# Ledger of designs, part 15: peptides against a protein of PDB entry 2N1D

Target 1, 169 residues: chain A of PDB entry 2N1D
Amino acid sequence: EVKVKIPEELKPWLVDDWDLITRQKQLFYLPAKKNVDSILEDYANYKKSRGNTDNKEYAVNEVVAGIKEYFNVMLGTQLLYKFERPQYAEILADHPDAPMSQVYGAPHLLRLFVRIGAMLAYTPLDEKSLALLLNYLHDFLKYLAKNSATLFSASDYEVAPPEYHRKAV

## One batch from the design tools (peptide; made by RFdiffusion4, then SolubleMPNN)

Design b1_p10_5_s3 (from b1_p10_5, 6 letters changed)
Fold by OpenDDE base, seed 5:
Structure b1_p10_5_s3 (fold): chain B 169 residues (1-169), chain A 10 residues (1-10)
Amino acid sequence: as target 1 above (169 residues)
Amino acid sequence: KVLDVLKKLE
């Protein structure tokens, strides 16, 4: 099994995120003020500004593209709690052609990395390619940790309205 | 702990 290690400083956020949604019955405000596309773009620019080779820049772009693709594929089926389903349905109805990476933000993106390891286990990658990918994924997670104060905040959540509670299980 | 929380995703 491919193991993607979440930085220790971000693990508590996953718990808080779960608590906000499932126990406090809050929803992440959508569309996100800073969506996944923007976060990935910032990361790519950050990496490019640090000085890199052409090969390294290419790799960053590919990793960003890959993360975006995985997120867009997995969000609806793998990255939502039950309480979030009505919200997701509304988003799909209002924005049927928009990728979810343009709607959701950092908390849901972080959830991806809890599940992505299992998906990568079935991806036909050679050992070297997998190691390289994992390095970039961990590097990205480190970036999220570095910027966690601005990316992860309970203030980005709001109490679901009564009408939502009636629809949610 | 994190794994326990994440198992609740559906």
Scores: peptide ipSAE 0.060, ipTM 0.800, DockQ to the pose 0.025; fails the geometry check
Fold by OpenDDE base, seed 4:
Structure b1_p10_5_s3 (fold): chain B 169 residues (1-169), chain A 10 residues (1-10)
Amino acid sequence: as target 1 above (169 residues)
Amino acid sequence: KVLDVLKKLE
């Protein structure tokens, strides 16, 4: 398996996220106040502002595009807890053509990196490409950690109504 | 550890 290390700063958040959803029966407010698309855009702009316009810029754009694609593919099947399924179904019904990167936010994006390592293990990448990708994934995770105070908050969750509980559990 | 607990995603 490909090792994708989650920064220690973000591990507690993953636990809190899990607890909010599965134990406290809360839902992340959708559509997200700051969606995945905007987070990735901010990251790309951040990288461009700090480096020279060279192959690095191209690499960042490719990584951003890749993360977005993986997120949109994996969200519905890999990145949701059971309690979130009815909410996801409602999103699909109301917005069937909307990419999930425009609906969901930082917590679900972070969940991607819990799963992406296993997916990359089955992707035919040469060693150089894989190493480069992993470097950027870790770089992005460091970016998330740096901005965790603004990206991850329990206040973005809310208690699900009673009628939701009845159809979720 | 923590990630194992979090892998309750479906």
Scores: peptide ipSAE 0.060, ipTM 0.801, DockQ to the pose 0.025
Fold by OpenDDE base, seed 1:
Structure b1_p10_5_s3 (fold): chain B 169 residues (1-169), chain A 10 residues (1-10)
Amino acid sequence: as target 1 above (169 residues)
Amino acid sequence: KVLDVLKKLE
């Protein structure tokens, strides 16, 4: 099993996210004010601005592209709670050709890293490549933790209307 | 635990 460690700073948020959706019956506002594409772009630019002597820009871009691809593949099937299914259906109807990385934001992106380890276990990567990838994934998670105050907020959620509750049983 | 809660994703 490939273990992707979630920073301790972000673990409470995962619980709050779960609580907001499943217990308080709230929905994350979509389309996100800051979508996954934007977050990944900011991370890439952040890494580039550090002025590292080693040209790791290629590696960062590949990691960003990989995270985006995995997110777009896994969002609909693995990263949603049951209560969010009607919202997802509405998003698909309104934005049929848009990748979900342009619709969803930080909370759902963080959920990816809870599940991505299992997917990586079946990826044909050698030990060195896998270790390098994991290092970048953990680096990205540290970036999310560092910027958690701006990326994760309960104010980005709102109580679902009564008509939604009837659909989300 | 957090992992137990997140396992409810589907």
Scores: peptide ipSAE 0.057, ipTM 0.797, DockQ to the pose 0.024
Fold by OpenDDE base, seed 3:
Formats: sequence, C-alpha cells, structure tokens
Structure b1_p10_5_s3 (fold): chain B 169 residues (1-169), chain A 10 residues (1-10)
Amino acid sequence: as target 1 above (169 residues)
Amino acid sequence: KVLDVLKKLE
C-alpha cells in the first residue's frame, strides 16, 4: 500500500467528523456551501499565484483533475458511513447527473485521502512519477490544514430529522 | 486509533 500521511492537525477532525455522524446522528449539510470543485479550484489558483515555474511531470491542473476524478469514483462506495447512505440515495435521485464533487465538501474530501493510498498502489506509475504525485497530494493536504478553520466546522452539520432516523440504521 | 475508527467507512 502507498502511504499517504494525513497532517496531525487534521487527524482530530477526522475523529470529530466520525463522532458527528455516527454517535450524534448528524448529517453534513448538502449541497455543501463550499463543494469539492471549489476547494480544488481555490487550491489551483493558490498554487499558480505562488509563481512556481517548476516543470514537474504533473501540472497542478492535472493533479486537481485527478483528485476530482478519484473523489467522484470513490465517494459512494468507500467514503460514507452507514448512517449517511439514505442521504446519498436522496442526492442521487434528485441529481442523477451531478458529480459528487459538486455536492459534497471538505470533510468527505478529507476522507478520500484515508483511502486513496490503497488505490494508488495499483496505478501503473514509475517510482519517480509516483513520488511526484505523492508530493502534490501531501502539498494539497497541507493546504487543507492551513485553511482548516474555514473548511472544517461542526456548524456545517445538523441533526438528522426523525423521518431520516426511521429509514436509516 | 484514527485509522481504526475510519475503517467503519463503507
């Protein structure tokens, strides 16, 4: 397995996220006020504004596109807790053609990086290319940590209504 | 411990 390190600053959030959903029976408000697409766009613009002219194998845009694609593929199958399944089903029914990167936000995006390492282990990348990709992924995670105060908040969750509880569990 | 909790993702 390819190891993707989560910044220490974000590890407590993953626990809080789990607690909000599983123990407190809350749901992240959807559609997100700041979705994955916008977060990735902000990151790309941030990197470009830094004036880095390094000619790496991966461009920032390619990395962003890759993260988006992985998120959209993995969200429904690997990034949800059981309690979130009814909410996901409702989203699919209401927005069948919308990519989940336009619906979900930072907490679910962070969950991706807990799982993405196992998926990258099967990519046909040479050692150098994989190292470059990992550097970008870690750089993005550092960006999330830097902006964690605005991206991760318990106020973006709400207690699930009684009707939801009846269809969940 | 964080990874153990997150293994409940499905």
Scores: peptide ipSAE 0.056, ipTM 0.795, DockQ to the pose 0.024

Design b1_p10_5_s4 (from b1_p10_5, 6 letters changed)
Fold by OpenDDE base, seed 2:
Structure b1_p10_5_s4 (fold): chain B 169 residues (1-169), chain A 10 residues (1-10)
Amino acid sequence: as target 1 above (169 residues)
Amino acid sequence: KVLEVLDKLS
């Protein structure tokens, strides 16, 4: 398997995220105030501002694009809890052509990195390319950890309304 | 522990 290590700083958030959704019956506010596209853009700009070479800039852009694509593919099928399904269905109905990276935010993006390792295990990448990719994924995760105070907050969730509970039952 | 929790995804 391909191991994508989640920073220790973010592991508690994954538990809190799960608790907010599944046990407290809350929903992440959508569309996200800061969506995945924006987070990835900020990361790319952050890396560029640090004086990266052209090659490094290219690599960052490619990684960002890859993360976005994987997120958009995996969100609906692998990154949602059952309680979030009605919300997702509503998003699809209201915004059928919108990529989910423009709707969802940091918590769901972080969930991607829990699942992405299994996907990468079956991706035909040479050893060097895979190692480089993993390095950038870990670098991005460190970026998320660095900015966790603004990206991960229980205040971005709210208790689902009674009518939603009826849909989820 | 985290992985066990996240296995409830989807």
Scores: peptide ipSAE 0.051, ipTM 0.767, DockQ to the pose 0.024
Fold by OpenDDE base, seed 1:
Structure b1_p10_5_s4 (fold): chain B 169 residues (1-169), chain A 10 residues (1-10)
Amino acid sequence: as target 1 above (169 residues)
Amino acid sequence: KVLEVLDKLS
């Protein structure tokens, strides 16, 4: 089993996110004001500004690309609560060719890291490569924790309208 | 626990 540890600072947010959606019947506002693409870009630029070597910059870019790809693959099938399914269907209908990393934001990106470990367990990575990847994933999560005040807010959610409730289970 | 809550993702 590949363990991806979520920073303690972000664990309460995962609970709040769940509560907002499942118990309070709210939806994250889409398209996100700050989407996954922009978050990853900011992270890459942050790492670059700290004086990384070319090799480290390359590694960061590869990690960013990987996170983006995993997110786009997993969002629709593994990162949504049941209540969010109608919203996702609407997004697909309105933006059929848009990657979900351009639509969704930080809360859903954080959910990825709850699930990504199970997928990494079956990837053909050697021990050293896996360790390096995990280090970058944890580094990125630390970045999210550092910027949690701006990335995670209940104000980015809104109560779903009555007509939505009739569609959602 | 957080993991128990997130296991409801589907």
Scores: peptide ipSAE 0.054, ipTM 0.763, DockQ to the pose 0.024
Fold by OpenDDE base, seed 3:
Structure b1_p10_5_s4 (fold): chain B 169 residues (1-169), chain A 10 residues (1-10)
Amino acid sequence: as target 1 above (169 residues)
Amino acid sequence: KVLEVLDKLS
């Protein structure tokens, strides 16, 4: 397994996110006010504005595209707590052709980086390419940490209605 | 503890 380090500043949020969903029985408001697509776009623009479009093997746009693809593949099978499954099923029924990166937001995107290391182990990358990719992933996580005040908030969650509790079990 | 909690994902 490839180790992806989560910034210390964001680890408490992962605990709060878990608490809101599993213990307090709340749901993240969907569709997200700021979805994964927009977060990735802001990051790409931020990197380009710094003029540091390095000539490394992986360009910022390629990294963003990769993160988006991994998120869309893994969201439904790897990134949801049991309590969130009925909500996901409803989203699929209402938006069958929409990528989940257009529906979900920062909290679920952060969960990706807890699981992505195991998936990268199946990618046939040489040591140098893998190191470059990891550097970009860590750079993106630092970006999330810098903007955590606007990206992660308990106010984006709401108590699930009684009818939801009956179907969630 | 964070990883142990997150192991409950899906």
Scores: peptide ipSAE 0.048, ipTM 0.757, DockQ to the pose 0.024
Fold by OpenDDE base, seed 5:
Structure b1_p10_5_s4 (fold): chain B 169 residues (1-169), chain A 10 residues (1-10)
Amino acid sequence: as target 1 above (169 residues)
Amino acid sequence: KVLEVLDKLS
């Protein structure tokens, strides 16, 4: 099994995120003020600014591209709570050609890393490549933790309107 | 705890 370790600083947020949506019946405001694409771009620029070699820069770009791809594939089927499904359906109807990485933000991106390990377990990567990938994933998670104050906030959620509650029940 | 929460994903 491939295990992606989430920083301890971010684990409480996953619980808060779940609570906001499932128990408090709130929704993350969409489209996100800072979407997944922007977060990944900032990370890539952050890594490039640290004087990485060409090889390392290439690797970062590939990792970013991979994270984006996995997010876009998994968001609708793996990364949503039941209460969020009507919202997702509305997004798809209004923006059928937009990748979800341009709509959703940090909280949903973080959810990816809870599930991505299981997906990587079935990816034909050699041990060395997998270790390298995991290092970058953990590095990215560290980046999220470092910027958690701006990326994860309950103020980015709002109480769902009454009409939404009727659809979600 | 995290795994328990995330298992509630649809």
Scores: peptide ipSAE 0.052, ipTM 0.768, DockQ to the pose 0.025

Design b1_p10_6_s1 (from b1_p10_6, 7 letters changed)
Fold by OpenDDE base, seed 4:
Structure b1_p10_6_s1 (fold): chain B 169 residues (1-169), chain A 10 residues (1-10)
Amino acid sequence: as target 1 above (169 residues)
Amino acid sequence: KVLDIINKLL
C-alpha cells in the first residue's frame, strides 16, 4: 500500500475530529467558513510567492486540481463518519450541483489524506511518478500543519440538534 | 485522473 505520511502535528487533530463527531455527536459547521477551495487557493498562492519557476507553478496548479477532484469524488463515500451522513444528505438536497470542496473545510480535507494512499495503490503509477506525487502531497500536508492553528478548531463544530440525533444512526 | 496529473507534472 502507498503510504502517505501525515505530519505528527496533525495526527492529534484527526483523533479530536473523530471524537467530536463520533463520541460527542457534534457536526462540523457547514458551509465551512473556509472551504477546501480556498485552502487550496491559499496553498497555491503561497507556493507561487516563494519564487518558483513557471514549471513549478504549473505543477502546483495541477496538484491542487487533483486534490480538489479527489476530494469532491471521495467526500461522500469515503471521508464521512456515519453520524455525518444525514448532514451530507441535507447538503446534497439543498445544493445538488455544488462541489463539496466549496462546502466542507480543513478537517474533511485532512481525512482525504488518510484514505488517498489506499486509492493510489490501485493506480498504475510507476515508481518515479508515484514518488513525485507523494512529494507534492507531503508538501501540501506540511502546509496544513504549518497553518493548523487557523485551520483546525473544535469551535467549528457544534452539538447536533435533537432532531438530528433522532435520524442519525 | 491521477495519471493525468502525473503526466502533466513529468
Scores: peptide ipSAE 0.026, ipTM 0.653, DockQ to the pose 0.412
Fold by OpenDDE base, seed 5:
Structure b1_p10_6_s1 (fold): chain B 169 residues (1-169), chain A 10 residues (1-10)
Amino acid sequence: as target 1 above (169 residues)
Amino acid sequence: KVLDIINKLL
């Protein structure tokens, strides 16, 4: 099994996120004030500002593109708790052509990295390639951790209305 | 598809 290490400072957030949704019956406010696209863009700009070589800049762009695509593929099927399904359905109905990276934010993006490891386990990547990919992913996670105070907040959630509770069985 | 995404990250 391939393990993508979540920074220790972000692990408590995953628990809080889960608690807010599943136990407190709250929903992340959508569309996100800061969506995944924006987060990835900020990361890319952050990396570029650090004096990357041409090769590194290319790699960053590819990583950002890959994470975005992976998120958009995985969000609806793998990253949502059961309680969030009605909200997702409403988003799809209202914005059928919008990528979810333009709707969802940091908490859901972080959930992606909990799942990536399992997916990587079935890839035909050699050891060197896997290590390189993991370095990219861990670097991004480090960025999320660095900016966690602004990216992860319970204030971005709201109590679901009673009518929502009835739909979210 | 997922594999392609992963490959793009390399």
Scores: peptide ipSAE 0.022, ipTM 0.643, DockQ to the pose 0.237
Fold by OpenDDE base, seed 2:
Structure b1_p10_6_s1 (fold): chain B 169 residues (1-169), chain A 10 residues (1-10)
Amino acid sequence: as target 1 above (169 residues)
Amino acid sequence: KVLDIINKLL
């Protein structure tokens, strides 16, 4: 299997995220104030500003594109808790053509990295490419950890309305 | 599913 290690700094957030949704019956505010697209863009710009070579910049862009693609594919089927399904359905109805990377934010993006390793195990990547990809995935996760104070906050969640609670549970 | 993996990571 392909192992994608989540930074220790972010592991507690995954638990908090689950708790907010599943036990406290809260929902992440959508559309996200800071969506996945913007997070990835900021990361790419951050890497560029550090004076990367053209090759490194290209690699970052490819990784960003890949993360976005995987997120958009996996969000609806792999990354949501049951309580979030009605919200997702509403998002699809209101924004049928919008990629979920423009709707969801950091918490759901982080959930991707819990699952992405298993998906990468079946991708036809050579050893060098896979190693490079993993390096950048971990680099990105480090970036998320570095910016966790602004990206991960319980204040981005709110208690679901009673009518939502009734149909979701 | 995500929770199951999270539990393994912790």
Scores: peptide ipSAE 0.021, ipTM 0.646, DockQ to the pose 0.027
Fold by OpenDDE base, seed 3:
Structure b1_p10_6_s1 (fold): chain B 169 residues (1-169), chain A 10 residues (1-10)
Amino acid sequence: as target 1 above (169 residues)
Amino acid sequence: KVLDIINKLL
């Protein structure tokens, strides 16, 4: 399989994210204060400001577009815990035409990278293209790790209301 | 399923 390595700095966050939702019955506040679209935009601008001259097939803009597309496709089917499904249904009902990259934030985006490796295994990419893509994905993950203090916080979660708990469990 | 993968990563 295609292995996407998660930085050690972010692994504890994945555990905290799981604990907040599954054990503590909390929900990430939606719509996110900083959504996936904005995170990706900031990354692209960051790379530009650093003098990124990589103009090969998987340039920064293409990588950003790809991550966004994968996120929007996989969020509802692959990235949610069971406790989050009623919340997702409410979001779909209220905003049927909005891409989920405009609703969800960093924690759910990070979950994508736990799953994306298996999906990339089915892509018809040659070895060079795949290696380049993986390099950018790892670079993006390093960016998330560098900015983890502002992107990942337990304060972005809240205890689900009683009426939600009754319909979710 | 996500939890299973997380456990393998740790």
Scores: peptide ipSAE 0.020, ipTM 0.640, DockQ to the pose 0.027

Design b1_p10_6_s2 (from b1_p10_6, 5 letters changed)
Fold by OpenDDE base, seed 5:
Structure b1_p10_6_s2 (fold): chain B 169 residues (1-169), chain A 10 residues (1-10)
Amino acid sequence: as target 1 above (169 residues)
Amino acid sequence: RVLEIIEKEL
């Protein structure tokens, strides 16, 4: 299988996120104050400001586009806990044409990297292309770790109201 | 580990 290594700095956040949703019955506030599109744009600008060559810039754009596409495809089916399903249904009803990368934020984006490895294992990529992709994914994860103080906060969650609990199975 | 639980619950 394809292993995407999560930085040790971000593993505690995945645990906190899991605890907030599944055990504390909280919800991430939507729409996110900083959505996935914005995070990816900041990353791309960060990489381009480092003085890379044209081919490096091209690669960054493709990686960003790929992450966005995978996120938008996988969010509804792979990246939500059961408790978050009613919230997702409400988002779809209120924003039927909006990609989820414009609604959700850093915590759900990080969850992508828990699941993306299994998806990539069945993607027809040659060994060199896969290695390059993994390098960029790890580079992006390092970027998330570097900016974790501004991207991940328990204050972005709120206790779900009683009426929400009635909807949640 | 906890990450394995997360993978199963998503």
Scores: peptide ipSAE 0.321, ipTM 0.905, DockQ to the pose 0.024
Fold by OpenDDE base, seed 3:
Structure b1_p10_6_s2 (fold): chain B 169 residues (1-169), chain A 10 residues (1-10)
Amino acid sequence: as target 1 above (169 residues)
Amino acid sequence: RVLEIIEKEL
C-alpha cells in the first residue's frame, strides 16, 4: 500500500482538530480566511523562490494542481466528520459553483493526507511518477509543518449555535 | 493510535 507519513509536528494538530469538532462541537469558520487555493499558491511560490530548476518548477505546478483536484473531489465524501455535514450542505447551497478549495482551509487540507494514500494505491501511476509524487507530498507536508503556527489555530473555530445542533441530530 | 481513530471517524 501507499503510505503517506504525517510529520510528528502536525500530528498534535490533527488531534486538536478532531477534538474541536467531535468533542467540543465547534465548526471551522467558513469561508476560510486562508483557503486551500491560497496555501497551495504560497507553497508553489516558496518552491520557485528557492532557486529550483525549470524541471522542478514544472513538477511543483503539477503537484499543486493534483492536490487541489484530489481535495475538491474528496472533501465532501472523505474529509468531513459527521458533525460537519450540515455545514457542508449549507455551503453547497450558498456556493453551488465554487470549488471547495476556495472555501475550506488548512485543517481540512491536512485531513486529505490522512486518506490520500489509500486513493493513490488504486491510481494507475507508473513507478517513477508515483515516487516523484510521494516525494512532493512529503515535501508539502514539511512546508505545512514549518508554517503551522500561522496555518493552524483553534481561534479559527467557533462553537456551533443551537440551531445548528438541531440540524446535526 | 489516535490517528487511526481519526481515520475511522472521517
Scores: peptide ipSAE 0.317, ipTM 0.902, DockQ to the pose 0.024
Fold by OpenDDE base, seed 4:
Structure b1_p10_6_s2 (fold): chain B 169 residues (1-169), chain A 10 residues (1-10)
Amino acid sequence: as target 1 above (169 residues)
Amino acid sequence: RVLEIIEKEL
């Protein structure tokens, strides 16, 4: 298994997110005010503004594209708590052709990195490519940590209505 | 430790 270390600064948020959903029975407001696409775009622009070479810029774009693809593939099957399943079903029904990276936001994106390591274990990457990818993933996580005050907030969650509870539990 | 619980529940 490939281990992707979550920054210590973000671990408390994963706990809060878990608590809000699973114990407090709240839902992240969708569509996200700042979706995954926007977060990745901001990251890419941030990296480009730091004076990267053309090759590094290309690499950033590839990493962003990869994260987006992983997120869109994994969201529905691996990044949702049981309580969130009805919400996801509603999103699929209302927006059948929309990538989930345009709907969901930072909390679910962060959850990706809880599971991505296991997925990378099945990805045929050579040692050099894997090391490079891991470096960028950790770099991106540090970016999330740096911007955590604006990206992660309990105010983006709301108590699920009674009708939702009846279908979820 | 809590992350392990999260990993299991996702």
Scores: peptide ipSAE 0.331, ipTM 0.908, DockQ to the pose 0.025
Fold by OpenDDE base, seed 2:
Structure b1_p10_6_s2 (fold): chain B 169 residues (1-169), chain A 10 residues (1-10)
Amino acid sequence: as target 1 above (169 residues)
Amino acid sequence: RVLEIIEKEL
């Protein structure tokens, strides 16, 4: 099993996110004002602005591409609470050809790192490559923590309407 | 421990 460490700074947000959705019956506003694609782009630009070598820049691009791909694959099956399923169905109907990285935002992206470890266990990577990947994933998570004030806010959630509540569990 | 609950509920 591959374990991905969530920074202590972000663990409280995962709890708040869980509480907002499952207990307070709120929904994250979609489409996100700042989607996963833009967050990853900002991260890549941030890393490139730090005077990285060509090899390091290549690695950042690979990590960004990988995170995006994993997010798009896992969102619908791994990263949603049951209460969010009707919203997801509506998103699929309204944006059938759009990758979910263009619809969802930081909270759902953070949830990826709760589940990504299990998926990486099936990835045929050598020990050295896996260690490098894990280092970059941690680096990205620290980036999210550094920018948490602008990426994570309860104001991005709203109380689900009565019609939604009746169809949701 | 709360994170473990989150992992199971997702």
Scores: peptide ipSAE 0.329, ipTM 0.907, DockQ to the pose 0.024

